# Designs tried in a protein design run: peptides against a protein of PDB entry 1LOE. Part 7

Target 1, 181 residues: chain A of PDB entry 1LOE
Amino acid sequence: TETTSFSITKFGPDQQNLIFQGDGYTTKERLTLTKAVRNTVGRALYSSPIHIWDSKTGNVANFVTSFTFVIDAPNSYNVADGFTFFIAPVDTKPQTGGGYLGVFNSKDYDKTSQTVAVEFDTFYNTAWDPSNGDRHIGIDVNSIKSINTKSWKLQNGKEANVVIAFNAATNVLTVSLTYPN
Target 2, 181 residues: chain A of PDB entry 1LOE as posed
Amino acid sequence: TETTSFSITKFGPDQQNLIFQGDGYTTKERLTLTKAVRNTVGRALYSSPIHIWDSKTGNVANFVTSFTFVIDAPNSYNVADGFTFFIAPVDTKPQTGGGYLGVFNSKDYDKTSQTVAVEFDTFYNTAWDPSNGDRHIGIDVNSIKSINTKSWALQNGKEANVVIAFNAATNVLTVSLTYPN

## One batch from the design tools (peptide; aimed at target 1 F67 D72)

Design b1_p10_7 (made by RFdiffusion4)
Pose (drawn by RFdiffusion4):
Structure b1_p10_7 (pose): chain A 181 residues (1-181), chain P 10 residues (1-10)
Amino acid sequence: as target 2 above (181 residues)
Amino acid sequence: TFSLEDIYVG
């Protein structure tokens, strides 16, 4: 049995238990992944590796993460590219920016990726996004093309509360995001 | 279990 847990309710200026990659930094008690600036990537990882499954027993971990996040765009129309919570190898580095969300390099399945991410995607990329063109939440496994999506209407500047849970018994990954009111 | 608050993306 192995458990890993943490909570950070207010980020401080020297959050030593995070690894920052790209433009990720903490400001005014928030974790800032990108400022409202063109063509950038920011990532932050919790510093401890987490044992998510075991080859000797074949057991896989149950887990829950929750967080509040804000997307703050210049207006409701010109908004790119989005935000991900991701599970990746211990040595993960930033991948392709733009619509690939710093996490993937291809629309095709890439076994060497070994990452799954839940995306909160704010920009329709004709090549791989749901053709309806809506902003959406997606589950991505080793590809930027989501295996599943749900349209989501972005509330600019507002707090969204998200819970992502994995139940090892069913292998169900559930994602909930709620806007207050 | 993990809990985080106030992640900002501009």

Design b1_p10_7_s1 (made by RFdiffusion4, then SolubleMPNN; from b1_p10_7, 3 letters changed)
Fold by OpenDDE base, seed 3:
Structure b1_p10_7_s1 (fold): chain B 181 residues (1-181), chain A 10 residues (1-10)
Amino acid sequence: as target 1 above (181 residues)
Amino acid sequence: SFSLKNIYVG
């Protein structure tokens, strides 16, 4: 069994272990996914493919990832959609449909997409988001329509700490978000 | 398929 690990404490202008897609870029040692305008999509992929699923044996790897992020969304209407942490096939391409967080393109389940995401969603899309209209964290499996969600009270402009862990033995994904300050 | 056990928000 192999283990792959990496850490990025500061994002440089020549971050060779990331592949930038769309409007994703680095500035001031931070990863910025989008421009401060409407209709923008940006992504950053870890440059080396990792073995999450072995098609021959069927084995799935455990994984854990942690990161910090800041979102500015002072209201619930004139804001962007949020962002995701995602795992997708190596040939994954950014998706431009509004509300799909640059990752998905349908609310219909599509097993062929082979894409799993944790969404941090700041915009209420009536067609698929929880009916209470709350900002939320969701687990997305092959669809923008989350298989499970939890209301999330955004602390605007504050740094959030996230831990995402997958246990292959139980097939359970856990998400933790905290505001340390 | 994947399943969500817990989401901790605090």
Scores: peptide ipSAE 0.078, ipTM 0.748, DockQ to the pose 0.058
OpenDDE base, seeds 1, 2, 4, 5: peptide ipSAE 0.068, 0.064, 0.076, 0.063; ipTM 0.734, 0.755, 0.740, 0.751

Design b1_p10_7_s2 (made by RFdiffusion4, then SolubleMPNN; from b1_p10_7, 3 letters changed)
Fold by OpenDDE base, seed 1:
Structure b1_p10_7_s2 (fold): chain B 181 residues (1-181), chain A 10 residues (1-10)
Amino acid sequence: as target 1 above (181 residues)
Amino acid sequence: SFSLNNIYVG
């Protein structure tokens, strides 16, 4: 069975295994998707294509990823829009910004997107987000409208640890988020 | 299609 793995503990100024899109960049050993300004989209892609789905056999690979993130907004009461971890076709380009998080273009299911994302959503979009208005973690499949969500209390400026795992045998995606400090 | 049975927030 083919296995691909990588680890990035420090983000350098010349990070060769990442492709930066839009406003994404590295500074002070961190990957920064956007600055705290309006109307920006930043993305970073792993530079090597990963075979996770075989179109001929239908087989899907297991995967697990872990990372640490910080949202550090100047105003803790007005934070937009969040970010995603996503899997998309190799030629993927930035999509619609704002509430679409630069990854999707529609709340309608679009199989041609071929995109799966875990969103860490800090802004309530009335057209598609959970009606309680909570900041939330969501699973997005070919749409910005999540197939499942859970409320999440943002701790502004604090490090969150995330683990995302997919079990191909059960077709179940799991997400764990903790604030260890 | 993906299924989700566990989101843990701590």
Scores: peptide ipSAE 0.079, ipTM 0.745, DockQ to the pose 0.058
OpenDDE base, seeds 2, 3, 4, 5: peptide ipSAE 0.076, 0.079, 0.077, 0.048; ipTM 0.760, 0.745, 0.752, 0.714

Design b1_p10_7_s3 (made by RFdiffusion4, then SolubleMPNN; from b1_p10_7, 4 letters changed)
Fold by OpenDDE base, seed 3:
Structure b1_p10_7_s3 (fold): chain B 181 residues (1-181), chain A 10 residues (1-10)
Amino acid sequence: as target 1 above (181 residues)
Amino acid sequence: SFSFNNIYVG
């Protein structure tokens, strides 16, 4: 059985196993996706293609990933869109449409996108977000309109621990988020 | 009016 794994304990200025897109880069040993300025999109991709789906057999790989993130809004009453963890084709490019988290460009399902994302969404977009207006975690398959969401209370400026696991046998994606401090 | 986030991943 083939297994691919990697771990990044600290992000350096010469992080050769990442491809930075848009405004994303490393700052103080952290991956900085955006700063609190208007109209910025930042992304980072693992530089080596990973075989997730076998087109011949149809088999899909299991995976688990964990990371820590901080959303720090200088004005707690004026919080922007949030971010995603995503899996996409190797030629994926940043998307600049507002509310699309740099990954998608439509609320319509588009299988040609071949993109799965877990969103940590801090801005309510009436056109596609859950009607309760809550900040939320969402699972996105080929669309910014999540197939499933759960309300999530942002702790501004605090570290959140995330674990995302996919079980191919059951086709279940599990997301956990905790604020340990 | 604009909304803004600083987003860091570690």
Scores: peptide ipSAE 0.392, ipTM 0.836, DockQ to the pose 0.103
OpenDDE base, seeds 1, 2, 4, 5: peptide ipSAE 0.048, 0.050, 0.038, 0.039; ipTM 0.698, 0.735, 0.704, 0.690; seed 5 fails the geometry check

Design b1_p10_7_s4 (made by RFdiffusion4, then SolubleMPNN; from b1_p10_7, 4 letters changed)
Fold by OpenDDE base, seed 4:
Structure b1_p10_7_s4 (fold): chain B 181 residues (1-181), chain A 10 residues (1-10)
Amino acid sequence: as target 1 above (181 residues)
Amino acid sequence: SFSFKNIYVG
């Protein structure tokens, strides 16, 4: 089985293996998805298509991804919507912003989206988020309404380490998040 | 469809 891998330890101003969308950009060797203002959507895509799903055979590839992120809000009690790691069609474009995180357009299941996301959701949207109102990590399959969630306490301005793994044999996605400091 | 088994937050 073919394996594709890549690693980006520092993000440069001319990061050739990324496609920036919306307000996504690099600064201080970091990828910044959004500005600290309302109504911004920023995305960054790996520039090379990854063969994850084979439409002919139905086979899905295993994958593991890890990254470090920081959410830095000017007020820890007034935070924006969060962000996602997502897998979408090659020609994907920014979708609805705000609570849809620039990745989805509906809380209804839409198979045409062909998008899977792990959301790190810092804003409670009453229409689809868990009723406890907690900030949360969610698994989103073709909908902003997560198929599963877990409460998560944001540490504003702190680095979080994330590992996301998919096992195709079991069809199970796992997510881990830690604040090492 | 995807199944979700584990989320670890620490």
Scores: peptide ipSAE 0.046, ipTM 0.707, DockQ to the pose 0.058
OpenDDE base, seeds 1, 2, 3, 5: peptide ipSAE 0.043, 0.025, 0.026, 0.045; ipTM 0.703, 0.593, 0.608, 0.731; seed 3 fails the geometry check

## One batch from the design tools (peptide; aimed at target 1 H51 V64 F85 L173)

Design b1_p11_1 (made by RFdiffusion4)
Pose (drawn by RFdiffusion4):
Structure b1_p11_1 (pose): chain A 181 residues (1-181), chain P 11 residues (1-11)
Amino acid sequence: as target 2 above (181 residues)
Amino acid sequence: SISFSSSLNLN
């Protein structure tokens, strides 16, 4: 049995248990992944590796993560590219920016990726996004093309609370985001 | 704010 847990309710200026990649930094008690600036990527990883499954036994971990996040755009129309919570190899580095969300490099399945991410996507990319053109939440496994999506109406500047849970018994990954009110 | 918890059984 192994468990890993942590909580950070207010981020400090020297959050030594995070690894920052790209423009990720902490400011005014928040984890800032990108400032409202063009063509940039920010990533932050929890510093400890987590044992998610075991080859000897074949057992897979149950887990839950929750966080509040804010997307603050200049107005409600011109908003790109989005935000992801991701599970990747211990040595993960930033991948392609823009619509690939710093996490993937292709629309096609890429076995060497070894990452699954839940995206909160705010920009329709004709090549792979749901053709309805809506902003959405998606589950991505080794591709920027989501295996599943749900339209989501972004509330600019507002806090969204999200819970992602994985039940090892069903292999169900559930994602919930709620806007207050 | 963020929280995380995991549990893996090795029995």

Design b1_p11_1_s1 (made by RFdiffusion4, then SolubleMPNN; from b1_p11_1, 3 letters changed)
Fold by OpenDDE base, seed 2:
Structure b1_p11_1_s1 (fold): chain B 181 residues (1-181), chain A 11 residues (1-11)
Amino acid sequence: as target 1 above (181 residues)
Amino acid sequence: SMSFSSSLDLS
């Protein structure tokens, strides 16, 4: 069994195991995805390809990831769209369409994108988001339109701990979020 | 604290 793992406790200015795209950068040992202005997108990719799906055997790997994030979204209207943890092909490029979280480019299901994301969505896009308008966590498969969502009560400016786990035997993706403070 | 799961076939 092959296992790939990495841990980044402090993000350095020359973080060699990350590929920065768009406006993504590190400052003060933190990863910052975007500037607090309109029309900005930033991403950071783990620099080494990870073998999650084997096209020859069809086998899918288990995976677990954890991270801590802070979002400043004091209101529901004058804020950014949110962010994602995502898995995409190695040649993935940032997507600049508003509301697509830098990862997708359509609400239509496109299996050729081969992209899975967990979104932490702070902006209500009428065309695809849950109609209740809640901030939400979503699981996105080949589309910005989530296959499943759960309302998320954001604690503005507070650190959230996230765990995302996929069990290949059961085909279950689990997302957990905790505000420890 | 919150948690939720979804069926997902990555194959």
Scores: peptide ipSAE 0.567, ipTM 0.959, DockQ to the pose 0.075
OpenDDE base, seeds 1, 3, 4, 5: peptide ipSAE 0.483, 0.559, 0.437, 0.458; ipTM 0.944, 0.956, 0.920, 0.940

Design b1_p11_1_s2 (made by RFdiffusion4, then SolubleMPNN; from b1_p11_1, 4 letters changed)
Fold by OpenDDE base, seed 2:
Structure b1_p11_1_s2 (fold): chain B 181 residues (1-181), chain A 11 residues (1-11)
Amino acid sequence: as target 1 above (181 residues)
Amino acid sequence: SMSFSSELDLS
């Protein structure tokens, strides 16, 4: 069994193991996905391809990832869409459609996208988001329309700790979020 | 804290 691991505690200006796309950049040792302006998308990819799932062989790998993030979204209207942790094919490119979190481009299920994402969604898109309008965490498989969501009580400007784990034996993806302070 | 899970259909 092969295992790949990496850890980034401080994001440098010349981070060698990340590929930046769109407006993604590092500043003050933090990864910043977007500027605080309208119509911006930024992404950062781990630079080495990882064998997570092979459709030809059916092989699926376990994985666990953890990260911390801060979102400033003081209201529900004058804010960005949020962000995702995602897994996509190696040739993945940023998607610029509004509300699609830079990853998807349709609410229609498209198995050819081969993309799984965990969204931390701060903007209510009536066409696909849960009707209660809550900020939410979603699990997205090949569509911006989540297969499952959970209401998320955002603590504005506070650091959140996230753990995302996938169990290949059960095909269960688990998302955990904690505000330690 | 919060946690939730979903089974993925990877077919």
Scores: peptide ipSAE 0.675, ipTM 0.966, DockQ to the pose 0.071
OpenDDE base, seeds 1, 3, 4, 5: peptide ipSAE 0.537, 0.605, 0.564, 0.508; ipTM 0.941, 0.953, 0.952, 0.939

Design b1_p11_1_s3 (made by RFdiffusion4, then SolubleMPNN; from b1_p11_1, 4 letters changed)
Fold by OpenDDE base, seed 2:
Structure b1_p11_1_s3 (fold): chain B 181 residues (1-181), chain A 11 residues (1-11)
Amino acid sequence: as target 1 above (181 residues)
Amino acid sequence: AISFSSELDLS
């Protein structure tokens, strides 16, 4: 089977393999999705289309991705919504609706969006987030309303290591997050 | 450390 891989350890100002959308940008070799202001959305797409799921044949590829992120959210009220790792059609565009993490636009299931996301959600949206109000990691399929969530104790300003793996034989998506000591 | 999984319905 064909395998596509990429690795970005340092994000440059002219990162050729990324498409920046909205307020996404690079600075000091890091990817920054948003500015610390209200009403900002930023995204970065891998520039080359990857054949992950073929709707006609039903074939799905295995994948594994890993990344490190930092979130500054010292409180739960005066903060942004969080961010996602997502897979979407090649013509995907940023979504500006508040709480939708720049990826979705409805809590209703919409199979036409063809979008899978792992959310790292720092803001409690009463309409769709888990009722306990915890910051959480969610698996989102065609809706901002997660199919599954796990409470997440954010270590503010600390680097988190994430691994996301998809097994095409079982259709199981696995998410892991660790804070290195 | 957090780890969890879900089966995706991609039909």
Scores: peptide ipSAE 0.656, ipTM 0.963, DockQ to the pose 0.070
OpenDDE base, seeds 1, 3, 4, 5: peptide ipSAE 0.579, 0.645, 0.571, 0.584; ipTM 0.949, 0.962, 0.952, 0.951

Design b1_p11_1_s4 (made by RFdiffusion4, then SolubleMPNN; from b1_p11_1, 5 letters changed)
Fold by OpenDDE base, seed 2:
Structure b1_p11_1_s4 (fold): chain B 181 residues (1-181), chain A 11 residues (1-11)
Amino acid sequence: as target 1 above (181 residues)
Amino acid sequence: AMSFSSELDLS
């Protein structure tokens, strides 16, 4: 079977294998999705299309991705919404609706979006987030309303290591997060 | 450390 892989340990100012959208940019060898202001959305796409799901055959590829991130969200009220790792069609465009993490535009299930995301959500949106109000990790399929969530004890300003794996034989997506330090 | 899984319905 065909395998595609990539690794970015340092994000350069002219990162050739990324497409930046919105306010996404690189600085000091890191990818920064948004500025610390209101009404900002930023994304970065891997520049090469990857054949993950074939709508005609129904075939789905296995995949595993890992990354490290830092979020500064010292409180739960005066903070941004969080971020996602997402898979979407090649013509995907940033979405600007508040609370939709730049990826979705509705809490209604929309199969035509063909978007799967893992959200790291730092802001409680009453309309769709878990009622306990916890910061959470969510698995989103064609909607900002997660199909499943797990409470996330954010360590503010600390590096988190994430692994996201999809098993095509079982259709199971697994998300793991650790704070190594 | 935390981990969780979900089955996706991609039909």
Scores: peptide ipSAE 0.634, ipTM 0.957, DockQ to the pose 0.070
OpenDDE base, seeds 1, 3, 4, 5: peptide ipSAE 0.528, 0.592, 0.579, 0.548; ipTM 0.935, 0.951, 0.951, 0.943

Design b1_p11_2 (made by RFdiffusion4)
Pose (drawn by RFdiffusion4):
Structure b1_p11_2 (pose): chain A 181 residues (1-181), chain P 11 residues (1-11)
Amino acid sequence: as target 2 above (181 residues)
Amino acid sequence: SISFSSSLNLS
């Protein structure tokens, strides 16, 4: 049995248990992944590796993560590219920016990626996004093309609370985001 | 704010 847990309710200026990649930094008690600036990527990883499954027994971990996040855009219309919570190899580095969300490099399945991410996507990319053109939440496994999506109406500047849970018994990955009110 | 918890059984 192995468990890993942590909570950070207010981020400090020297959050030594995070690894920052790209423009990720902490400011005014928040984890800032991108400032409202063009063509940039920010990533932050929890510093400890987590044992998610075991090859000797075949057992897979149950887990839950929750966080509040804010997307603050200049107005409600010109907003790109989005935000992801991702599970990747211990040595993950930033991948392609823009619509690939710093995490993937292709629309096609890429076995060497070894990452699954839940995306909160704010920009329709004709090549792979749901053709309805809506902003959405997606589950991505080794591709920027989501295996599943749900339209989501972004509330600019407002806090969204999200819970992502994985039940090892069903292999169900559930994602919930709620806006207050 | 963020929190995380995991549990893996090795038995």

Design b1_p11_2_s1 (made by RFdiffusion4, then SolubleMPNN; from b1_p11_2, 3 letters changed)
Fold by OpenDDE base, seed 3:
Structure b1_p11_2_s1 (fold): chain B 181 residues (1-181), chain A 11 residues (1-11)
Amino acid sequence: as target 1 above (181 residues)
Amino acid sequence: SMSFSSELNLE
Protein backbone atom coordinates (compact mmCIF):
# COMPACT_ATOMS: atom_id res chain seq x y z
CA THR B 1 0.00 0.00 0.00
CA GLU B 2 1.00 3.62 -0.48
CA THR B 3 2.40 5.54 2.49
CA THR B 4 3.02 9.27 2.84
CA SER B 5 5.02 10.77 5.68
CA PHE B 6 6.63 14.07 6.58
CA SER B 7 8.36 15.70 9.51
CA ILE B 8 9.02 19.32 10.39
CA THR B 9 11.39 19.81 13.31
CA LYS B 10 12.20 23.45 12.69
CA PHE B 11 9.89 25.89 10.99
CA GLY B 12 11.75 28.25 8.68
CA PRO B 13 10.81 31.65 7.28
CA ASP B 14 10.35 30.20 3.80
CA GLN B 15 8.75 26.91 4.70
CA GLN B 16 7.60 25.83 1.26
CA ASN B 17 5.61 22.81 2.38
CA LEU B 18 3.23 25.02 4.35
CA ILE B 19 0.49 27.35 3.19
CA PHE B 20 -0.08 30.16 5.65
CA GLN B 21 -3.53 31.65 6.12
CA GLY B 22 -4.56 34.68 8.12
CA ASP B 23 -2.10 35.72 10.78
CA GLY B 24 -0.09 32.50 10.80
CA TYR B 25 3.68 32.80 10.43
CA THR B 26 6.97 31.34 11.58
CA THR B 27 9.42 32.88 14.02
CA LYS B 28 12.32 31.46 15.98
CA GLU B 29 11.76 28.11 14.28
CA ARG B 30 8.22 27.89 15.68
CA LEU B 31 4.85 28.04 14.00
CA THR B 32 2.84 30.92 15.46
CA LEU B 33 -0.85 30.98 14.61
CA THR B 34 -1.98 34.19 16.29
CA LYS B 35 -0.81 37.31 18.05
CA ALA B 36 -1.85 38.27 21.55
CA VAL B 37 -4.64 40.53 20.30
CA ARG B 38 -8.37 40.23 19.83
CA ASN B 39 -9.96 38.90 16.67
CA THR B 40 -6.96 37.16 15.18
CA VAL B 41 -7.06 33.95 13.17
CA GLY B 42 -4.08 32.11 11.78
CA ARG B 43 -3.73 28.76 10.09
CA ALA B 44 -1.09 26.67 8.41
CA LEU B 45 -1.85 23.92 5.92
CA TYR B 46 0.39 21.19 4.64
CA SER B 47 0.85 22.18 1.02
CA SER B 48 0.59 18.75 -0.54
CA PRO B 49 -2.86 17.16 -0.57
CA ILE B 50 -3.00 13.93 1.39
CA HIS B 51 -5.16 11.09 0.13
CA ILE B 52 -7.01 10.03 3.27
CA TRP B 53 -10.38 9.08 1.78
CA ASP B 54 -10.95 7.61 -1.66
CA SER B 55 -14.42 8.44 -2.93
CA LYS B 56 -14.26 5.80 -5.65
CA THR B 57 -13.25 2.81 -3.57
CA GLY B 58 -14.40 4.01 -0.17
CA ASN B 59 -11.01 3.19 1.28
CA VAL B 60 -9.87 5.22 4.26
CA ALA B 61 -6.26 5.52 5.32
CA ASN B 62 -4.82 5.14 8.76
CA PHE B 63 -2.86 8.10 10.03
CA VAL B 64 -0.84 9.20 13.01
CA THR B 65 0.41 12.67 13.79
CA SER B 66 2.42 14.10 16.65
CA PHE B 67 3.23 17.65 17.63
CA THR B 68 4.21 19.88 20.52
CA PHE B 69 2.40 23.07 21.47
CA VAL B 70 2.43 25.84 24.05
CA ILE B 71 -0.56 27.91 25.13
CA ASP B 72 -0.53 30.94 27.39
CA ALA B 73 -3.93 31.21 29.04
CA PRO B 74 -3.45 32.36 32.64
CA ASN B 75 -7.18 32.74 33.28
CA SER B 76 -10.45 31.46 31.88
CA TYR B 77 -12.09 34.72 30.78
CA ASN B 78 -9.55 37.05 29.18
CA VAL B 79 -8.09 34.52 26.78
CA ALA B 80 -8.41 33.31 23.22
CA ASP B 81 -10.38 30.26 22.16
CA GLY B 82 -7.49 27.83 21.84
CA PHE B 83 -6.31 26.01 18.76
CA THR B 84 -7.09 22.98 16.66
CA PHE B 85 -5.50 20.33 14.51
CA PHE B 86 -7.75 19.69 11.53
CA ILE B 87 -8.19 17.82 8.29
CA ALA B 88 -10.26 19.59 5.65
CA PRO B 89 -10.74 19.84 1.89
CA VAL B 90 -7.93 21.37 -0.14
CA ASP B 91 -9.86 24.59 -0.72
CA THR B 92 -10.50 25.19 2.98
CA LYS B 93 -10.53 28.83 4.09
CA PRO B 94 -10.17 30.48 7.49
CA GLN B 95 -13.37 31.14 9.40
CA THR B 96 -13.53 34.31 11.45
CA GLY B 97 -16.51 33.71 13.72
CA GLY B 98 -15.65 34.04 17.38
CA GLY B 99 -15.32 30.75 19.17
CA TYR B 100 -15.10 28.64 16.03
CA LEU B 101 -11.32 28.20 16.21
CA GLY B 102 -10.88 29.44 12.66
CA VAL B 103 -12.23 26.18 11.26
CA PHE B 104 -16.00 25.90 11.69
CA ASN B 105 -18.89 28.33 11.37
CA SER B 106 -21.81 26.58 13.06
CA LYS B 107 -22.72 24.34 15.94
CA ASP B 108 -25.09 22.53 13.60
CA TYR B 109 -23.80 19.41 11.90
CA ASP B 110 -22.90 20.16 8.29
CA LYS B 111 -21.58 17.23 6.30
CA THR B 112 -20.61 19.52 3.44
CA SER B 113 -17.79 21.00 5.51
CA GLN B 114 -15.95 17.65 5.36
CA THR B 115 -13.81 18.70 8.29
CA VAL B 116 -12.47 16.71 11.23
CA ALA B 117 -10.71 18.53 14.03
CA VAL B 118 -9.19 17.98 17.43
CA GLU B 119 -9.72 21.11 19.49
CA PHE B 120 -7.71 22.29 22.45
CA ASP B 121 -10.28 24.68 23.83
CA THR B 122 -9.44 27.28 26.46
CA PHE B 123 -12.62 29.39 26.34
CA TYR B 124 -16.07 28.34 27.51
CA ASN B 125 -18.71 29.03 24.89
CA THR B 126 -22.04 28.45 26.60
CA ALA B 127 -23.79 27.73 23.32
CA TRP B 128 -21.91 24.52 22.54
CA ASP B 129 -19.16 23.65 25.03
CA PRO B 130 -19.54 21.11 27.87
CA SER B 131 -21.68 22.57 30.63
CA ASN B 132 -19.07 22.07 33.34
CA GLY B 133 -17.10 24.96 31.85
CA ASP B 134 -13.79 23.08 31.94
CA ARG B 135 -11.03 23.63 29.47
CA HIS B 136 -11.22 20.58 27.28
CA ILE B 137 -9.99 18.58 24.36
CA GLY B 138 -12.68 17.83 21.82
CA ILE B 139 -13.16 15.71 18.74
CA ASP B 140 -15.11 17.68 16.16
CA VAL B 141 -16.80 16.28 13.07
CA ASN B 142 -18.36 18.86 10.76
CA SER B 143 -19.32 21.06 13.72
CA ILE B 144 -17.76 23.13 16.50
CA LYS B 145 -19.99 21.13 18.84
CA SER B 146 -17.75 18.20 19.68
CA ILE B 147 -18.92 14.62 19.37
CA ASN B 148 -16.85 13.90 22.46
CA THR B 149 -14.78 15.89 24.95
CA LYS B 150 -12.44 15.31 27.86
CA SER B 151 -11.57 17.79 30.58
CA TRP B 152 -8.07 19.14 30.21
CA LYS B 153 -5.99 20.63 32.99
CA LEU B 154 -3.83 23.11 31.14
CA GLN B 155 -0.32 23.65 32.41
CA ASN B 156 0.02 27.27 31.46
CA GLY B 157 2.98 28.07 29.26
CA LYS B 158 4.30 24.50 29.32
CA GLU B 159 5.00 22.29 26.34
CA ALA B 160 2.42 19.61 25.70
CA ASN B 161 3.10 16.58 23.52
CA VAL B 162 0.16 15.37 21.46
CA VAL B 163 -0.41 12.20 19.48
CA ILE B 164 -3.48 11.80 17.28
CA ALA B 165 -4.07 8.43 15.69
CA PHE B 166 -6.83 7.21 13.40
CA ASN B 167 -7.57 3.53 12.91
CA ALA B 168 -9.42 3.14 9.62
CA ALA B 169 -10.50 -0.43 10.36
CA THR B 170 -12.37 0.60 13.51
CA ASN B 171 -13.05 4.22 12.52
CA VAL B 172 -11.68 5.28 15.90
CA LEU B 173 -9.73 8.47 16.50
CA THR B 174 -7.53 8.53 19.60
CA VAL B 175 -6.08 11.66 21.18
CA SER B 176 -3.28 11.57 23.73
CA LEU B 177 -1.72 14.51 25.55
CA THR B 178 1.26 14.47 27.87
CA TYR B 179 3.22 17.10 29.73
CA PRO B 180 6.72 15.62 29.77
CA ASN B 181 8.75 15.58 32.97
CA SER A 1 -1.13 12.41 30.82
CA MET A 2 -4.54 11.86 29.26
CA SER A 3 -6.09 9.92 26.42
CA PHE A 4 -9.53 9.38 24.94
CA SER A 5 -11.12 8.04 21.77
CA SER A 6 -14.23 8.27 19.62
CA GLU A 7 -15.65 6.61 16.57
CA LEU A 8 -15.96 9.23 13.84
CA ASN A 9 -18.73 7.80 11.64
CA LEU A 10 -17.81 9.99 8.69
CA GLU A 11 -20.26 10.41 5.84
Scores: peptide ipSAE 0.575, ipTM 0.952, DockQ to the pose 0.069
OpenDDE base, seeds 1, 2, 4, 5: peptide ipSAE 0.555, 0.565, 0.353, 0.564; ipTM 0.945, 0.949, 0.892, 0.947

Design b1_p11_2_s2 (made by RFdiffusion4, then SolubleMPNN; from b1_p11_2, 3 letters changed)
Fold by OpenDDE base, seed 2:
Structure b1_p11_2_s2 (fold): chain B 181 residues (1-181), chain A 11 residues (1-11)
Amino acid sequence: as target 1 above (181 residues)
Amino acid sequence: MISFSSELDLS
């Protein structure tokens, strides 16, 4: 069985294994997806195609991803939408619709998008987000409207550690987030 | 710690 692995501990300006889209860039050895201004989308893709899901055969691969992120969102109104970790077709392009985190373009389920995302959502979009208005982590399958969410008490400006694991035998995606400090 | 899971329908 083929196995692909990679690790990025520091992000450089000439990061060879990433493809930047939109306003995504590196600064101070960090990947930055937003310029802290309104109406910007930034993405970074792993540069090599990975066999995760074959739509023709239905075969799926196990995977585990871990990363650390920081969000600065001192209030719930004048902030960005958050960000996602996502898996999408190789020809994926940034989506510019507000609230769609640069990944989706509809709250309607669309299997042709073939996109799975874990969202870390800091802005309440009344049309699709959980009605309690909480900041939340969501699992998104072919829609910005999550199939499942968990309320998330954001620690502003603090580093969060995330682990996302997919078990192909059970088709279960597990998301874990901790604030170690 | 936050941890939760969902079964994906990839059909």
Scores: peptide ipSAE 0.590, ipTM 0.959, DockQ to the pose 0.071
OpenDDE base, seeds 1, 3, 4, 5: peptide ipSAE 0.534, 0.570, 0.393, 0.517; ipTM 0.944, 0.955, 0.862, 0.941

Design b1_p11_2_s3 (made by RFdiffusion4, then SolubleMPNN; from b1_p11_2 with S7T N9D)
Fold by OpenDDE base, seed 2:
Structure b1_p11_2_s3 (fold): chain B 181 residues (1-181), chain A 11 residues (1-11)
Amino acid sequence: as target 1 above (181 residues)
Amino acid sequence: SISFSSTLDLS
């Protein structure tokens, strides 16, 4: 087996192992995806392709990723949509449709997108989000309409620690979020 | 603390 790993503790102004898309940028050693204005999308991709899923053989790799994020969403109405951790084909491009978190472009299942995402969703889109209106974490496969969600009580402006793990033997994706202290 | 899982259909 082969293992690829990377770690970014501080994001530099010229981060060589990231490809920035849209409004994504680094400042003060942090990755910032969007500006606090309407109609903004930003993404950052790991610059080296990773062989996670071989469509020809069907082989899938295990993976685990961890990161820390801060969301500032003091209310549920005048805020952005949230963000995702995602895995997509190497030629992936930002998607600008509102509510699609810069990754998807339809609530319909689109097998050809070959995209898996974990969403941290702060805006209720009535067309596809859980009807309870809660902020939520979702697992998205080829659609913005999550295959599974968990209500998430956002601690505004606080650092959240996330771990996302995929077990290729079982095809189980596990998402964990913790607010330290 | 939140933790949840889902089985992916990657076929």
Scores: peptide ipSAE 0.658, ipTM 0.965, DockQ to the pose 0.071
OpenDDE base, seeds 1, 3, 4, 5: peptide ipSAE 0.566, 0.646, 0.578, 0.579; ipTM 0.950, 0.964, 0.953, 0.954

Design b1_p11_2_s4 (made by RFdiffusion4, then SolubleMPNN; from b1_p11_2 with S7E S11E)
Fold by OpenDDE base, seed 1:
Structure b1_p11_2_s4 (fold): chain B 181 residues (1-181), chain A 11 residues (1-11)
Amino acid sequence: as target 1 above (181 residues)
Amino acid sequence: SISFSSELNLE
């Protein structure tokens, strides 16, 4: 087995270990994925590929990632669409924007996507999101329709700490989010 | 604080 670890505490304008796609960019040591306009997609990829599973042998690697994010929306009552952490093939390109978060193209399961995502979803899409309409965290496997979700109360402008861990032995992905106050 | 998990079915 192989293990790759990295930590990015500051985002510079010449961030060498990231590949930017679409509207993604860095400014003032922050990673910005989208501008405050509709129908935009911004993505950032870790430039060194990792192999966490194989179609023939199954899951082969554990991983743990942690990060802090801030959503600072002009109107806290109207925020779209959120963002996502994802793992996808090394040659991945931006997918459908908006409610698909630039990562998926359908609510139908598509194994050819080969994409796992944790969504931090601030907008209710009637076609696939939980019927209660809550903002939520979702675990997505080859579909924008989450296999599991948890209601999430957005604190606009506040830092949220996230930990995402995958245990290859159990095939379990765990997501934790905390607003430290 | 929020924490939850799911078993993945990766192909």
Scores: peptide ipSAE 0.596, ipTM 0.954, DockQ to the pose 0.071
OpenDDE base, seeds 2, 3, 4, 5: peptide ipSAE 0.590, 0.596, 0.562, 0.593; ipTM 0.953, 0.955, 0.948, 0.954

Design b1_p11_3 (made by RFdiffusion4)
Pose (drawn by RFdiffusion4):
Structure b1_p11_3 (pose): chain A 181 residues (1-181), chain P 11 residues (1-11)
Amino acid sequence: as target 2 above (181 residues)
Amino acid sequence: ASFSFSSSLTV
């Protein structure tokens, strides 16, 4: 049995238990992944590796993560590219920016990726996004093309509370985001 | 044997 847990309710200026990649930094008690600036990537990882499954027994971990996040765009129309919570190898480095969200490099399945991410996607990329053109939440496994999506209406500058849970008994990954009110 | 992870983050 192995458990890993942590909580950070207010980020400090020297959050030594995070690894920052790209433009990720902490400011005014928040984790800032990108400033409202063009063509940039920011990533932050929790510093400890987490044991998610075991080859000897075949057992897989149950887990829950929750966080509040804000997307603050210049207006409600010109907003790119989005935000992900991701599970990747211990040595993960930033991948392609733009619509690939710093996490993937292809629309095709890439076995060497070994990452699953939940995306909060704010820009329609004709090549792989749901053709309805809506902003959405997606589950991505080794590809930027989501295996499943749900349209989501972005509330600019507002706090969204998200819970992602994995139940090892069903292999169900559930994602909930709520806007207050 | 079992494994778990949890976290909570705010702004």

